# Peptides against a protein of PDB entry 3EFO, part 20

Target 1, 262 residues: chain A of PDB entry 3EFO
Amino acid sequence: SQLADLYKSCETDALINFFAKSAFKAVLHQPLKVIREILVNQTAHMLACYRKNCASPSAASQLILPDSMKVLPVYMNCLLKNCVLLSRPEISTDERAYQRQLVMTMGVADSQLFFYPQLLPIHTLDVKSTMLPAAVRCSESRLSEEGIFLLANGLHMFLWLGVSSPPELIQGIFNVPSFAHINTDMTLLPEVGNPYSQQLRMIMGIIQQKRPYSMKLTIVKQREQPEMVFRQFLVEDKGLYGGSSYVDFLCCVHKEICQLLN

## One batch from the design tools (peptide; aimed at target 1 Y50 P66 K70)

Design b1_p27_1_s1 (made by RFdiffusion4, then SolubleMPNN; from b1_p27_1, 11 letters changed)
Fold by OpenDDE base, seed 1:
Structure b1_p27_1_s1 (fold): chain B 262 residues (1-262), chain A 27 residues (1-27)
Amino acid sequence: as target 1 above (262 residues)
Amino acid sequence: SARDQEILDSVVIDREYFDPNAPKLPL
């Protein structure tokens, strides 16, 4: 998939792991504002250096990335939006401390999934295939009211249901006749026993495999209150606590690169 | 949005270059 191709860069994953741990260590002795500024500056400088010295001449309006860093900006934005680097009072000290300690112990693969969740359109499942559905970008724009999506970040797992999700899939997953009958208080899917249910459970098992933490399942209905929590994991969108969307971040980085080259 | 797509379309990926000596985070 296009997304899979974007995230195949082991080099970027290693860099993000390093940047995250370095930043999360720095919070103990540096102001959060300074840390964020350093991260943005470092990103711009790396890309400006490439643009100046390595890239072929092109229009100034274009942002040019080396293939090895093609996903660096999106991960960097996710890092910048993490609660550990935000001083918002709405975020508890305990939550910041918890996530900080978690990331400090994460390997490259774990940190990758943590900062950029896997979002799977499970309504497209082929029950005859053993292949996982292709992940989509973590944005509301990729959701569908007619769709069902599974999101996982290594710590949490969400099953999101659109208001117009197919009744046959709802019946297949939950053994209830309609969207309205789904109980969102459950943390385990019922063992319905049909091929679709079995396939979904298999996918969930694959996602959980090789992860150090057991992910609790949260069922989320579109337009209900718990969806607000789910939306925080759509990391390419604008954050609730002032974090930029990926697009806005790209614009910011591009402007800074232009300033450096100018 | 249309604007978002325009921005994404403006990004060029250069597959021919890798710099192992790229600046590291000074933190």
Scores: peptide ipSAE 0.046, ipTM 0.560, DockQ to the pose 0.369
OpenDDE base, seeds 2, 3, 4, 5: peptide ipSAE 0.045, 0.045, 0.046, 0.045; ipTM 0.549, 0.568, 0.551, 0.563

Design b1_p27_1_s2 (made by RFdiffusion4, then SolubleMPNN; from b1_p27_1, 9 letters changed)
Fold by OpenDDE base, seed 3:
Structure b1_p27_1_s2 (fold): chain B 262 residues (1-262), chain A 27 residues (1-27)
Amino acid sequence: as target 1 above (262 residues)
Amino acid sequence: SSKEQEILNSVVVDTEYFDPNAPKLPL
């Protein structure tokens, strides 16, 4: 995927896969807090070593990353915020156990998508184009009340609808006149039979085709209760249950590196 | 925010090095 390519690093992808499996194994015999601390320390130590021994002289206010680890912080933050390492009330014990087992068997590509979802601006689709829309960063700041977004992480698929989503698109996707008429209990899109509907279905098919598991579709309306579940997949944002935003995590890592080097 | 942007802009990527022997801590 476009976003996967943007965040792809051979070394980082492998490291995150390794760290995830190691951490998820450790869950069986270590406190979650300790596991999270180890992961942060591991990240800081790797980057501190580079900063000390290899990086060109730079301002102390700068966080310097080797190219091979340029996306390490964002993925590490995603790992730290995963429900296996950071329990959330909305996630059942069974679901958490299931996700743990899944990750333990995931390859690098699957784990990448699992920790950092693909978020697509569906409202920007050109029905005459065969090109997929460019993925956006997983943050509320990238959403629009006027937009419709598809999120997929290899296990779940969400169709998020802004409160001001265009009625014509709603009609095209759901065959209803307005946002208020959308039934969020559905797990399948209706066969409306217009070009926009067909294009969306095609995109969903493309996302699904190379994934080992069938992703259940959840329709999410902005400002309704189920949106809270969806927001947990916006991994760059601050979590509701102790997870840091990406920015906050960068600050944390930088501080830790400085402490190691001073 | 401006502060967030400043933090993001403070990240520098060095394209020349990877240390496979960096310290690794056990879990």
Scores: peptide ipSAE 0.259, ipTM 0.712, DockQ to the pose 0.353
OpenDDE base, seeds 1, 2, 4, 5: peptide ipSAE 0.212, 0.231, 0.051, 0.232; ipTM 0.717, 0.716, 0.548, 0.732; seed 1 fails the geometry check

Design b1_p27_1_s3 (made by RFdiffusion4, then SolubleMPNN; from b1_p27_1, 8 letters changed)
Fold by OpenDDE base, seed 3:
Structure b1_p27_1_s3 (fold): chain B 262 residues (1-262), chain A 27 residues (1-27)
Amino acid sequence: as target 1 above (262 residues)
Amino acid sequence: SAEEQRILDSVVVDTEYYDPNAPKLPL
């Protein structure tokens, strides 16, 4: 059927790009609350239509997604939590305006990374391997006090260090004896010259490759004040300023779908 | 939480409607 073909051919990344640009354009003439409501409503309507017309019968307690839209909810939640649509006190007006303009010109690949960052557990690096570590979901639940993580969204790069990060890794990256000695004001890693340092810089280079903007590095220590900024990029978690967790958003969408179908 | 996990587990992906170009989530 025409509907079946539509859902099979749906490119979620392109759809998110479209929704983002549409929403960010609308910011100029509509209240943010209304824009967010429209986005949620559109999401629910698309998924309700699928459930009604395409999906196999299933329990009402289940949220059914076509494979092409399996990541639609998480990206939509990221969009809804973006500082352009959900203003945050720590983000200046100028920064918000800048981000809005950037997204308005982003391609599909850039917007994907922008809304859902890449989070890499670099403490697991094998210096003898050419393989990059697998990205983890952007949630505090995936962090560890013993870990070191690199986060990148195409505009910013963060190196997050757990309070119990291995001293040998700290020495390898920063050439200092302990967590306490790390200078978080630096924006460049020192040229330590050991295999781990070289591997980390290589990974950073790969991440930076083919990105239109140079990502400034911010070093973040767990439990220090700047970590609050970093946590805003853990997009699956509950936001500090009204943004839902991914789980909460799924519940919201599911509820709305049920209302549409009942 | 257990409740969160139940909610996540309740999500069903219908693989019949596959899009090879759909973005991937990290695990």
Scores: peptide ipSAE 0.327, ipTM 0.798, DockQ to the pose 0.420
OpenDDE base, seeds 1, 2, 4, 5: peptide ipSAE 0.283, 0.176, 0.279, 0.305; ipTM 0.754, 0.701, 0.757, 0.778

Design b1_p27_1_s4 (made by RFdiffusion4, then SolubleMPNN; from b1_p27_1, 8 letters changed)
Fold by OpenDDE base, seed 2:
Structure b1_p27_1_s4 (fold): chain B 262 residues (1-262), chain A 27 residues (1-27)
Amino acid sequence: as target 1 above (262 residues)
Amino acid sequence: SAREQEILDSVVVDTDYFDPSAPKLPL
């Protein structure tokens, strides 16, 4: 899967960890705008250098990425969209300081998950399998009104429920008859005891395993107010606080590369 | 969207590339 390929890029993960720590250190003495510009320029320069010196000739309309850096743009966009690098009044200084300090101490694996969450289609669970379901890209386009999704980034865990999620799954997870009966104030799933509930709890346990922080569970119903918070973790989409979508960022990087090579 | 998919399809993954020099951010 495309996402499986994403997590196989160890080199990119290390680079993003480095860039994140470097940028977050620089926040103390450089304007945020300058830091963001440097990160974009650095990304473009690395890719331009590859295109010029290493890549085979290709159409100008194509963005060429080496295999080891194939997910560099998506992670870089996630970094750029982090609250530490955004100058928005809606983001408190305390929140910025907190996330800055967290990332400064993160290893490569933790920072990978932090910047690009796991999004799992729980409604597709095979109760006979001990394997995690295949993760999907962190975009609204991958959600379904009939679906149930688990999102985790090492700090937060969300269980998102579509408005048309199957009543049988709702009953299996929450022991309530319908979507309307789900209590979103709960921070723990009930121990219903059926195979589906047990499998979900197992998956949540696996995700929590070896993480330095206990992830608080938030239950999110589609079209309710708390969904806005959840959508902020769909990192490939346009951010609430002015961050670009992944697609928009690709266009930006490509344009910058072309400018460097002209 | 169709436009988004077109842009995504324009991304080409080439052979492995390794720069032995550590990335330098002028930060």
Scores: peptide ipSAE 0.256, ipTM 0.682, DockQ to the pose 0.376
OpenDDE base, seeds 1, 3, 4, 5: peptide ipSAE 0.039, 0.145, 0.036, 0.058; ipTM 0.577, 0.643, 0.604, 0.625

Design b1_p27_2 (made by RFdiffusion4)
Pose (drawn by RFdiffusion4):
Structure b1_p27_2 (pose): chain A 259 residues (1-239, 243-262), chain P 27 residues (1-27)
Amino acid sequence: SQLADLYKSCETDALINFFAKSAFKAVLHQPLKVIREILVNQTAHMLACYRKNCASPSAASQLILPDSMKVLPVYMNCLLKNCVLLSRPEISTDERAYQRQLVMTMGVADSQLFFYPQLLPIHTLDVKSTMLPAAVRCSESRLSEEGIFLLANGLHMFLWLGVSSPPELIQGIFNVPSFAHINTDMTLLPEVGNPYSQQLRMIMGIIQQKRPYSMKLTIVKQREQPEMVFRQFLVEDKGGSSYVDFLCCVHKEICQLLN
Amino acid sequence: TEALEDEIVTFAQEELAKKGLELVIDP
């Protein structure tokens, strides 16, 4: 009968999986704007209830989120930015209908990765003694012109290359000497390489391991290349609203529920 | 995973602070 126990026991990934499927089923029944509104208001409602009933007294300039829901807003914003709940500019209806379908079948492990892609820094890789590098937030702010990154959501895998990308790596991987020497349209498996091209292919394997679909590799050269598609998977950035924007929005309506 | 979540929260706290708003994570 205590609300504190309800919240202390929640799982964001499980909640995100439900909201996503619930919203994606509703796409075939209600205006998308109506669906998005229900999502945002339900999110503000859950948090406002915690604030007025469980949270110890705190200043109004603060937004209080339970530990169980620490990253719920960031994932909810990812759902709202997703092309299934978004619109016309680019992204075919065939792409929307397809993604809407893929999510309807997903387990928790799949939906977690689908809505928050895994961004791995590759240029800072420890040679032959690896075990998959630490992940980095899904934002352009964590990309470096000197860096090479791996981005996966379970369906797509992007190998991102910065302009000042170390030629030493571009050689040990693409077998070519320089950055401008790579052609994106040749997105096939590169072998050779003794320390790196192997350590990279090692992690590309480990990532695919538990994943049902074999991901489509897409190489992205930084500055004005296909990169436009890649930027979509940096879900923390604005690309809908940014993570911070959404947080700023939820607080407004949580306050509107004046308490 | 937990480290990444902490980084996301830390980042959000820093950005919200510039807008006069604070984020509290209740344990």
Fold by OpenDDE base, seed 3:
Structure b1_p27_2 (fold): chain B 262 residues (1-262), chain A 27 residues (1-27)
Amino acid sequence: as target 1 above (262 residues)
Amino acid sequence: TEALEDEIVTFAQEELAKKGLELVIDP
């Protein structure tokens, strides 16, 4: 059917870009709560329509996503949790306005990265390889106290350090003997010159080179106060200021779909 | 990447199963 073909041809990144711009435009004349409700409703309606018209018969306990939209919900949740739509005390009005304007001009690739950051396990780097580490899910569950992670969303870059990060890596990156000696006020990594440092810098360079904006680097130590800012970029987790986890969002969407179809 | 997307989906499937729900990806 034409409808089935439409869903198959759907591009999630394009949809998210569209929804984001639409929502961010609406911020100027509609309450944030209403905008969020509309987004959830639109998500539920799209998926309800698919279930009704395109999917095979299924149990009520099933949430069916077409393959083309298999990650649409996670991005939608990220959009809903964005500081433009879900204001946070630590984010100034000016910053929200700035981010809003940025997104309004973002292409598909930019918005995709913006809403769902890249989280890279830097501690797994092989200095003899030129391959970038594979990104992991943006969740605290993928972090480890022994790990070092780089997070980038096209606007910000964070280097997160576990409390038990390997001293040799700390030495390699910062030229200090231990985690405690790391200065988190720095915005640039020192040029230590060893292979690990060079590779990390190369990776950071590659990430930056693909983006239109210069990303400021923030060094984050686990369990220190500034980590709270970093955690807000772990978009699959429950938000500190009212945002749902991805799993909870899926449950919400499922419930709404059932209400629409039953 | 496709690998990351699959990981996201798999995780969601596992967690929803704990809640008595089944996330199904329709090819």
Scores: peptide ipSAE 0.770, ipTM 0.976, DockQ to the pose 0.938
OpenDDE base, seeds 1, 2, 4, 5: peptide ipSAE 0.765, 0.765, 0.764, 0.767; ipTM 0.975, 0.975, 0.975, 0.975

Design b1_p27_2_s1 (made by RFdiffusion4, then SolubleMPNN; from b1_p27_2, 13 letters changed)
Fold by OpenDDE base, seed 1:
Structure b1_p27_2_s1 (fold): chain B 262 residues (1-262), chain A 27 residues (1-27)
Amino acid sequence: as target 1 above (262 residues)
Amino acid sequence: MDELEDELIAEAQKELAKRGLSLLVDK
């Protein structure tokens, strides 16, 4: 059917780019709460239509996502939790305005990375490999106190260090004896010159390549105050200021679909 | 990225099951 073909041809990254720009434009003349409700409603309607017209009959307790939209909910939840649509005390009005303006000009690839960051386990780096480490899900559940992670969203770059991160890696990156000696005020890594340091710098360079904006580096120690800012980029987790976890959002979408169809 | 997406969906399926729900990706 024509409708089935439409869903098959849908591209999630294009959709989220469209929804983001539409929502961010609406910020100028509609309350944030209303905008968020509209986005949830639109998501539910699209999926309800699919269930009604394209999917085989299934139990009401089942959420059905077409393959082309299987990751649409996670990106939509990220959009809903963005500081432009969900105000946060730590984010200034100027910063929100700045991010709004940036997203309005972002292409599909830029917005995809912006809403769902790359989180890389740096502690697993192979200095002899030319490959980037495989990204992990943006959730606290994937962090380790013994690990070091790099997070990038096209605008910001964070280097997160667990309290029990390997001293040898700390020395390799920062040329200091221990976790306690790391200076989190620095915005550039020192040029230590060892293979691990060089590999990390190369990875950071690759991430920065072809990105329209220069990402500022923020070094974050686990359990220190600045980590709270970092955790806001773990977009799958429940937010501190009203944002839902990915799973909770799926449940919400499921409920809305059921209400539309029953 | 595809692998990460698959992991995301698989874990969601498990978590939703704990809540009496299920998730189907229709291919």
Scores: peptide ipSAE 0.727, ipTM 0.968, DockQ to the pose 0.938
OpenDDE base, seeds 2, 3, 4, 5: peptide ipSAE 0.715, 0.719, 0.707, 0.726; ipTM 0.967, 0.967, 0.965, 0.968

Design b1_p27_2_s2 (made by RFdiffusion4, then SolubleMPNN; from b1_p27_2, 11 letters changed)
Fold by OpenDDE base, seed 5:
Structure b1_p27_2_s2 (fold): chain B 262 residues (1-262), chain A 27 residues (1-27)
Amino acid sequence: as target 1 above (262 residues)
Amino acid sequence: MQELEDEIIAEAQEELKKRGLELLVDK
């Protein structure tokens, strides 16, 4: 059917870009709560329409997603938890305004990265490989005390260090003997010159490539105060300020779909 | 990205099953 074909051709990144800009524009005229509700409703309506018109008959306990939109809920949830739509006390009004304006000008690729950051396990780097490490889910569940992770969203770049990060990697990256010696005030990695350091710098360079803005690097130590800021970029997790986990959001969407169809 | 997406879906399916829901991706 024509409708089925439409869903097959749908691109999640394009949809998120559209919804984000629409929502961020609405911030000027509508309460945030209303905007969030509209986004959820729009998501539910879109999926309800698919279930009604395109999907095979299914049980009420089933949530049916077309393949083209299988991760739409993920991104939508990220959008809903963005500081522009979900105000956070640690984010200034100016910062929110700035981010809003930035998103309004973002292309599809930029907004995709912005709402769902790349989280890379740096501690697993193969210095002989020219490929980027495989990104992991943006969740605390993917972090490890023994790990080192790089997070980038097109505007910010974080290097997160577990409290038990391997000393050899710390030495390789920072040229210091231990975790305690890492200076988190630095905004640039030292040019240590070893293969691991070079590889990491290369990766960071690749990530920075084709991005319209220069990403500021923030070094984050696990269990230190600045980690709280970092955790806000773990977009799949439950937010501290009213945001849902991804799974909770799926349940919410399912419920609304059922309400629409019953 | 595809691998990550597949992982997200797979784990979501498992978690939702625990809640009495079944996530299905219609290909």
Scores: peptide ipSAE 0.685, ipTM 0.959, DockQ to the pose 0.909
OpenDDE base, seeds 1, 2, 3, 4: peptide ipSAE 0.684, 0.642, 0.648, 0.640; ipTM 0.960, 0.952, 0.954, 0.952

Design b1_p27_2_s3 (made by RFdiffusion4, then SolubleMPNN; from b1_p27_2, 11 letters changed)
Fold by OpenDDE base, seed 1:
Structure b1_p27_2_s3 (fold): chain B 262 residues (1-262), chain A 27 residues (1-27)
Amino acid sequence: as target 1 above (262 residues)
Amino acid sequence: MEELENEIIEWAQEELKKRGLELLVDK
């Protein structure tokens, strides 16, 4: 059908870019609560329409996503949790205004990375390989106390270190004997010169490529106060200021779809 | 990217099952 073909041709990254710009423009003349409600409603309506017109009959307990939109909900939730739409108190008015303006000019690739960051397990690096480590879900559940992770969203870059990070990696990256000796005030990694350090620097360089802005590096130690800022970029987790986890959002969307179809 | 997308979906499927829901991707 014509409608089925439409869903097959959908590009999630383009949709998110559109919804983000539309929502951020609406901030100028509509209450934030209303904007968020509209976004949820639009998500539910799109999926309800698919279920009604394109999908085979299914049980009420099933949530059906077309393949072309399988990650649309997670991006929509990220958009809903953005500081521009939530007005988080820890974010200054100037920062919110800045982010809003940036997104309004972002292309499809930039907005995709902005709303769902790359989270890379750096502790698994093979210094003999030229391949980037596979990105993992942006959730605390994917972190480990023994791990080292790099997070990037096109504007910021974080190097997160678990409290039990391997001392040999710490030495390799920072040229210090232990976790406690790492200086989190630095914005650049030291040029230690060993293969692991060089590989990490190369990866950071690759991530920086094709990005319009230079990402500032923030080093984060697990269980230290600055980690709270880092955790806000774990977009699949529950937010501190009204933001839902991805799973909770899916449940909400499912409920809304059922209400629309019944 | 596809690998990550699959990870996101698979994890969500597992978690939703705990809540009595079934997430299906229709190809």
Scores: peptide ipSAE 0.751, ipTM 0.972, DockQ to the pose 0.935
OpenDDE base, seeds 2, 3, 4, 5: peptide ipSAE 0.747, 0.748, 0.745, 0.750; ipTM 0.972, 0.972, 0.972, 0.972

Design b1_p27_2_s4 (made by RFdiffusion4, then SolubleMPNN; from b1_p27_2, 12 letters changed)
Fold by OpenDDE base, seed 3:
Structure b1_p27_2_s4 (fold): chain B 262 residues (1-262), chain A 27 residues (1-27)
Amino acid sequence: as target 1 above (262 residues)
Amino acid sequence: MKALEDELLEEARKELKKRGLELLVDP
């Protein structure tokens, strides 16, 4: 059927790009709360339609996702939690306006990265390897007090330092003896010149490659006040300003689907 | 990215089961 073919041919990245641009355009004429409700409703309607017309019979307690849309909910949740749609006190009006305009011009690949950042455990780097560390889930659960992580979303780059980060890595990156000595006001890493520093700089360079915008670097220490901003980029977690966790969002979507079908 | 997606969905499935929900992905 045409409907079945539609779901099979669906591309989540394209859908998210479309929904993002549609929502960000609507910001000019509709309340943010209404826009968010519409997005949730649209998500539920698409999945309800699939369940009704394409999926095999299932219990009410089941959330059925077609393979083509299996990661749609996580990206949709990221969109809903974006500072353009969910205002945050630490984000200025000008910054929100800027991000809105940028997304309006983003391609599919750029928008995906923007809404779901790359989080790299750089403390696991092998200086003898040319391979990049694999990205981990954007959640606090993947952070460690002993770790150092690089987060990038195409516009911002964060270097997050755990309170128990290895002193040797601190020395390697910043040329200071300890975590306490790191200056978080810097926007550029020092030219230390050791293999680890060079490897990190190489990774940062690779991340910056093919990105249309230069990402500003922010150094973040765990448990310091500025970490609050960084935490908002852990998009799977519950937000501080009303955003749901990924799992909570799935529950919300499921509930709405059931309401539509019953 | 595929591996990350699989991990994401698997963990979500586990958490949803705790809440009495079952996450299923149709091929």
Scores: peptide ipSAE 0.727, ipTM 0.969, DockQ to the pose 0.901
OpenDDE base, seeds 1, 2, 4, 5: peptide ipSAE 0.720, 0.720, 0.716, 0.718; ipTM 0.968, 0.969, 0.968, 0.968

## One batch from the design tools (peptide; aimed at target 1 S61 L63 P66 D67)

Design b1_p28_1 (made by RFdiffusion4)
Pose (drawn by RFdiffusion4):
Structure b1_p28_1 (pose): chain A 259 residues (1-239, 243-262), chain P 28 residues (1-28)
Amino acid sequence: SQLADLYKSCETDALINFFAKSAFKAVLHQPLKVIREILVNQTAHMLACYRKNCASPSAASQLILPDSMKVLPVYMNCLLKNCVLLSRPEISTDERAYQRQLVMTMGVADSQLFFYPQLLPIHTLDVKSTMLPAAVRCSESRLSEEGIFLLANGLHMFLWLGVSSPPELIQGIFNVPSFAHINTDMTLLPEVGNPYSQQLRMIMGIIQQKRPYSMKLTIVKQREQPEMVFRQFLVEDKGGSSYVDFLCCVHKEICQLLN
Amino acid sequence: STEELEEEIVEFAQEELKKRGLELVIDS
């Protein structure tokens, strides 16, 4: 009968999986604007209820989120930015209908990765003694012109290359000497390489491991290349609203529920 | 590792919200 127990026991990934499927089923029944509104208001409602009933007294300039829901807003914003609940500029209806379908079948492990892609820094890789590098937030702010990154959501795998990308690596991987020497349209498996091209292939394997669909590798050269598509998977950035924007929005309506 | 990433996201949000006159609290 206590609300504190309800919240202390929640799982964001499980909640996100439900909201996603619930919203994606509703796409075939209601205006998308109506669906998005329900999502945002339900999110503000859940948090406002915790604020007026469980949270110890705190200043109004603060937004209080339970530990169980720490990253719920960031994932909810990812759902709202997803092309299924978004619109016409680019992204075919065939792409939307397809992604809407893929999510309807997903388990928790799949939806977690689908809505928050995994961004791995490759240029800072420890050689032959690896075990998959620490992940980095899904934002351009964590990309370096000197860096090479791996981004995966379970369906796509992007190998991102910065402009000042170390030629030492571009050689040990693409067997070519320089950055401007790589052609994106040749997105096939590169072998050779003794320390790195192997350590990279090793992590591309470990990533695919538990994943049902074999991912489509897409190489991205930084400055003005196909990168436009890649930017979509940096879900923390604005690309809908940014993570911070959405947080700013939820607080407004949580306050509107004046308490 | 996932917990550390969540912490980084929270720290970033706290810094950005603070610039806008707001703060984010995580109740444990």
Fold by OpenDDE base, seed 3:
Structure b1_p28_1 (fold): chain B 262 residues (1-262), chain A 28 residues (1-28)
Amino acid sequence: as target 1 above (262 residues)
Amino acid sequence: STEELEEEIVEFAQEELKKRGLELVIDS
């Protein structure tokens, strides 16, 4: 059917770009709460339509996503949790306005990265490899106290250090003897010159490539106050200011779909 | 997102939804 073909042809990144720009435009004319409700309703309606018209009969306890939209909900949740749509006390009006304007001009690839950051476990780097480490889910559950992670969303770059991160890596990156000696006020990594440092810098360079904006580096120590800002970029987790976890959002969507179909 | 990451996201959701009595099904 034409409808089935439509769903098969859908591209999540394009849809998110569209929804983001639509929502961010609406901010000027509608309350944020209404905008968020519309986005949830649109998500539920799209998936309800698929279930009704394209999917095989299934139990009410099943949430059915077409393969083309298998990660649409996670991105949609990220959009809903963005500071433009979900105001946060720590985000100024100017910053919110700035982000809104940026997204309005973003292409598909940029908006995808913006809403769902890359989180890279750099503590596992092979200095002899030219490959980037595989990104992990943006959740605290994927962090480790012994790990070091790089997060980038096209606008910001964070280097997160676990409290028990290996001293040898700390020495390699920062040229200091321990975690406690790391200066988090720096925005540039020192030119240490060892293979690990060089590899990390190379990775950072690759991430920066083809991005329209220069990402400023923020160094974050686990359990220090600035980590709270970093945690806001762990988009699958529950937000501090009313944003749902990805799993909670899926449950919400499922409930809405059931209400539409029953 | 890479395909590998997308699969990880889906698998995680499937596992967690099962704990809540739901089943996430990806339809091909």
Scores: peptide ipSAE 0.769, ipTM 0.973, DockQ to the pose 0.874
OpenDDE base, seeds 1, 2, 4, 5: peptide ipSAE 0.767, 0.766, 0.766, 0.767; ipTM 0.973, 0.973, 0.973, 0.973

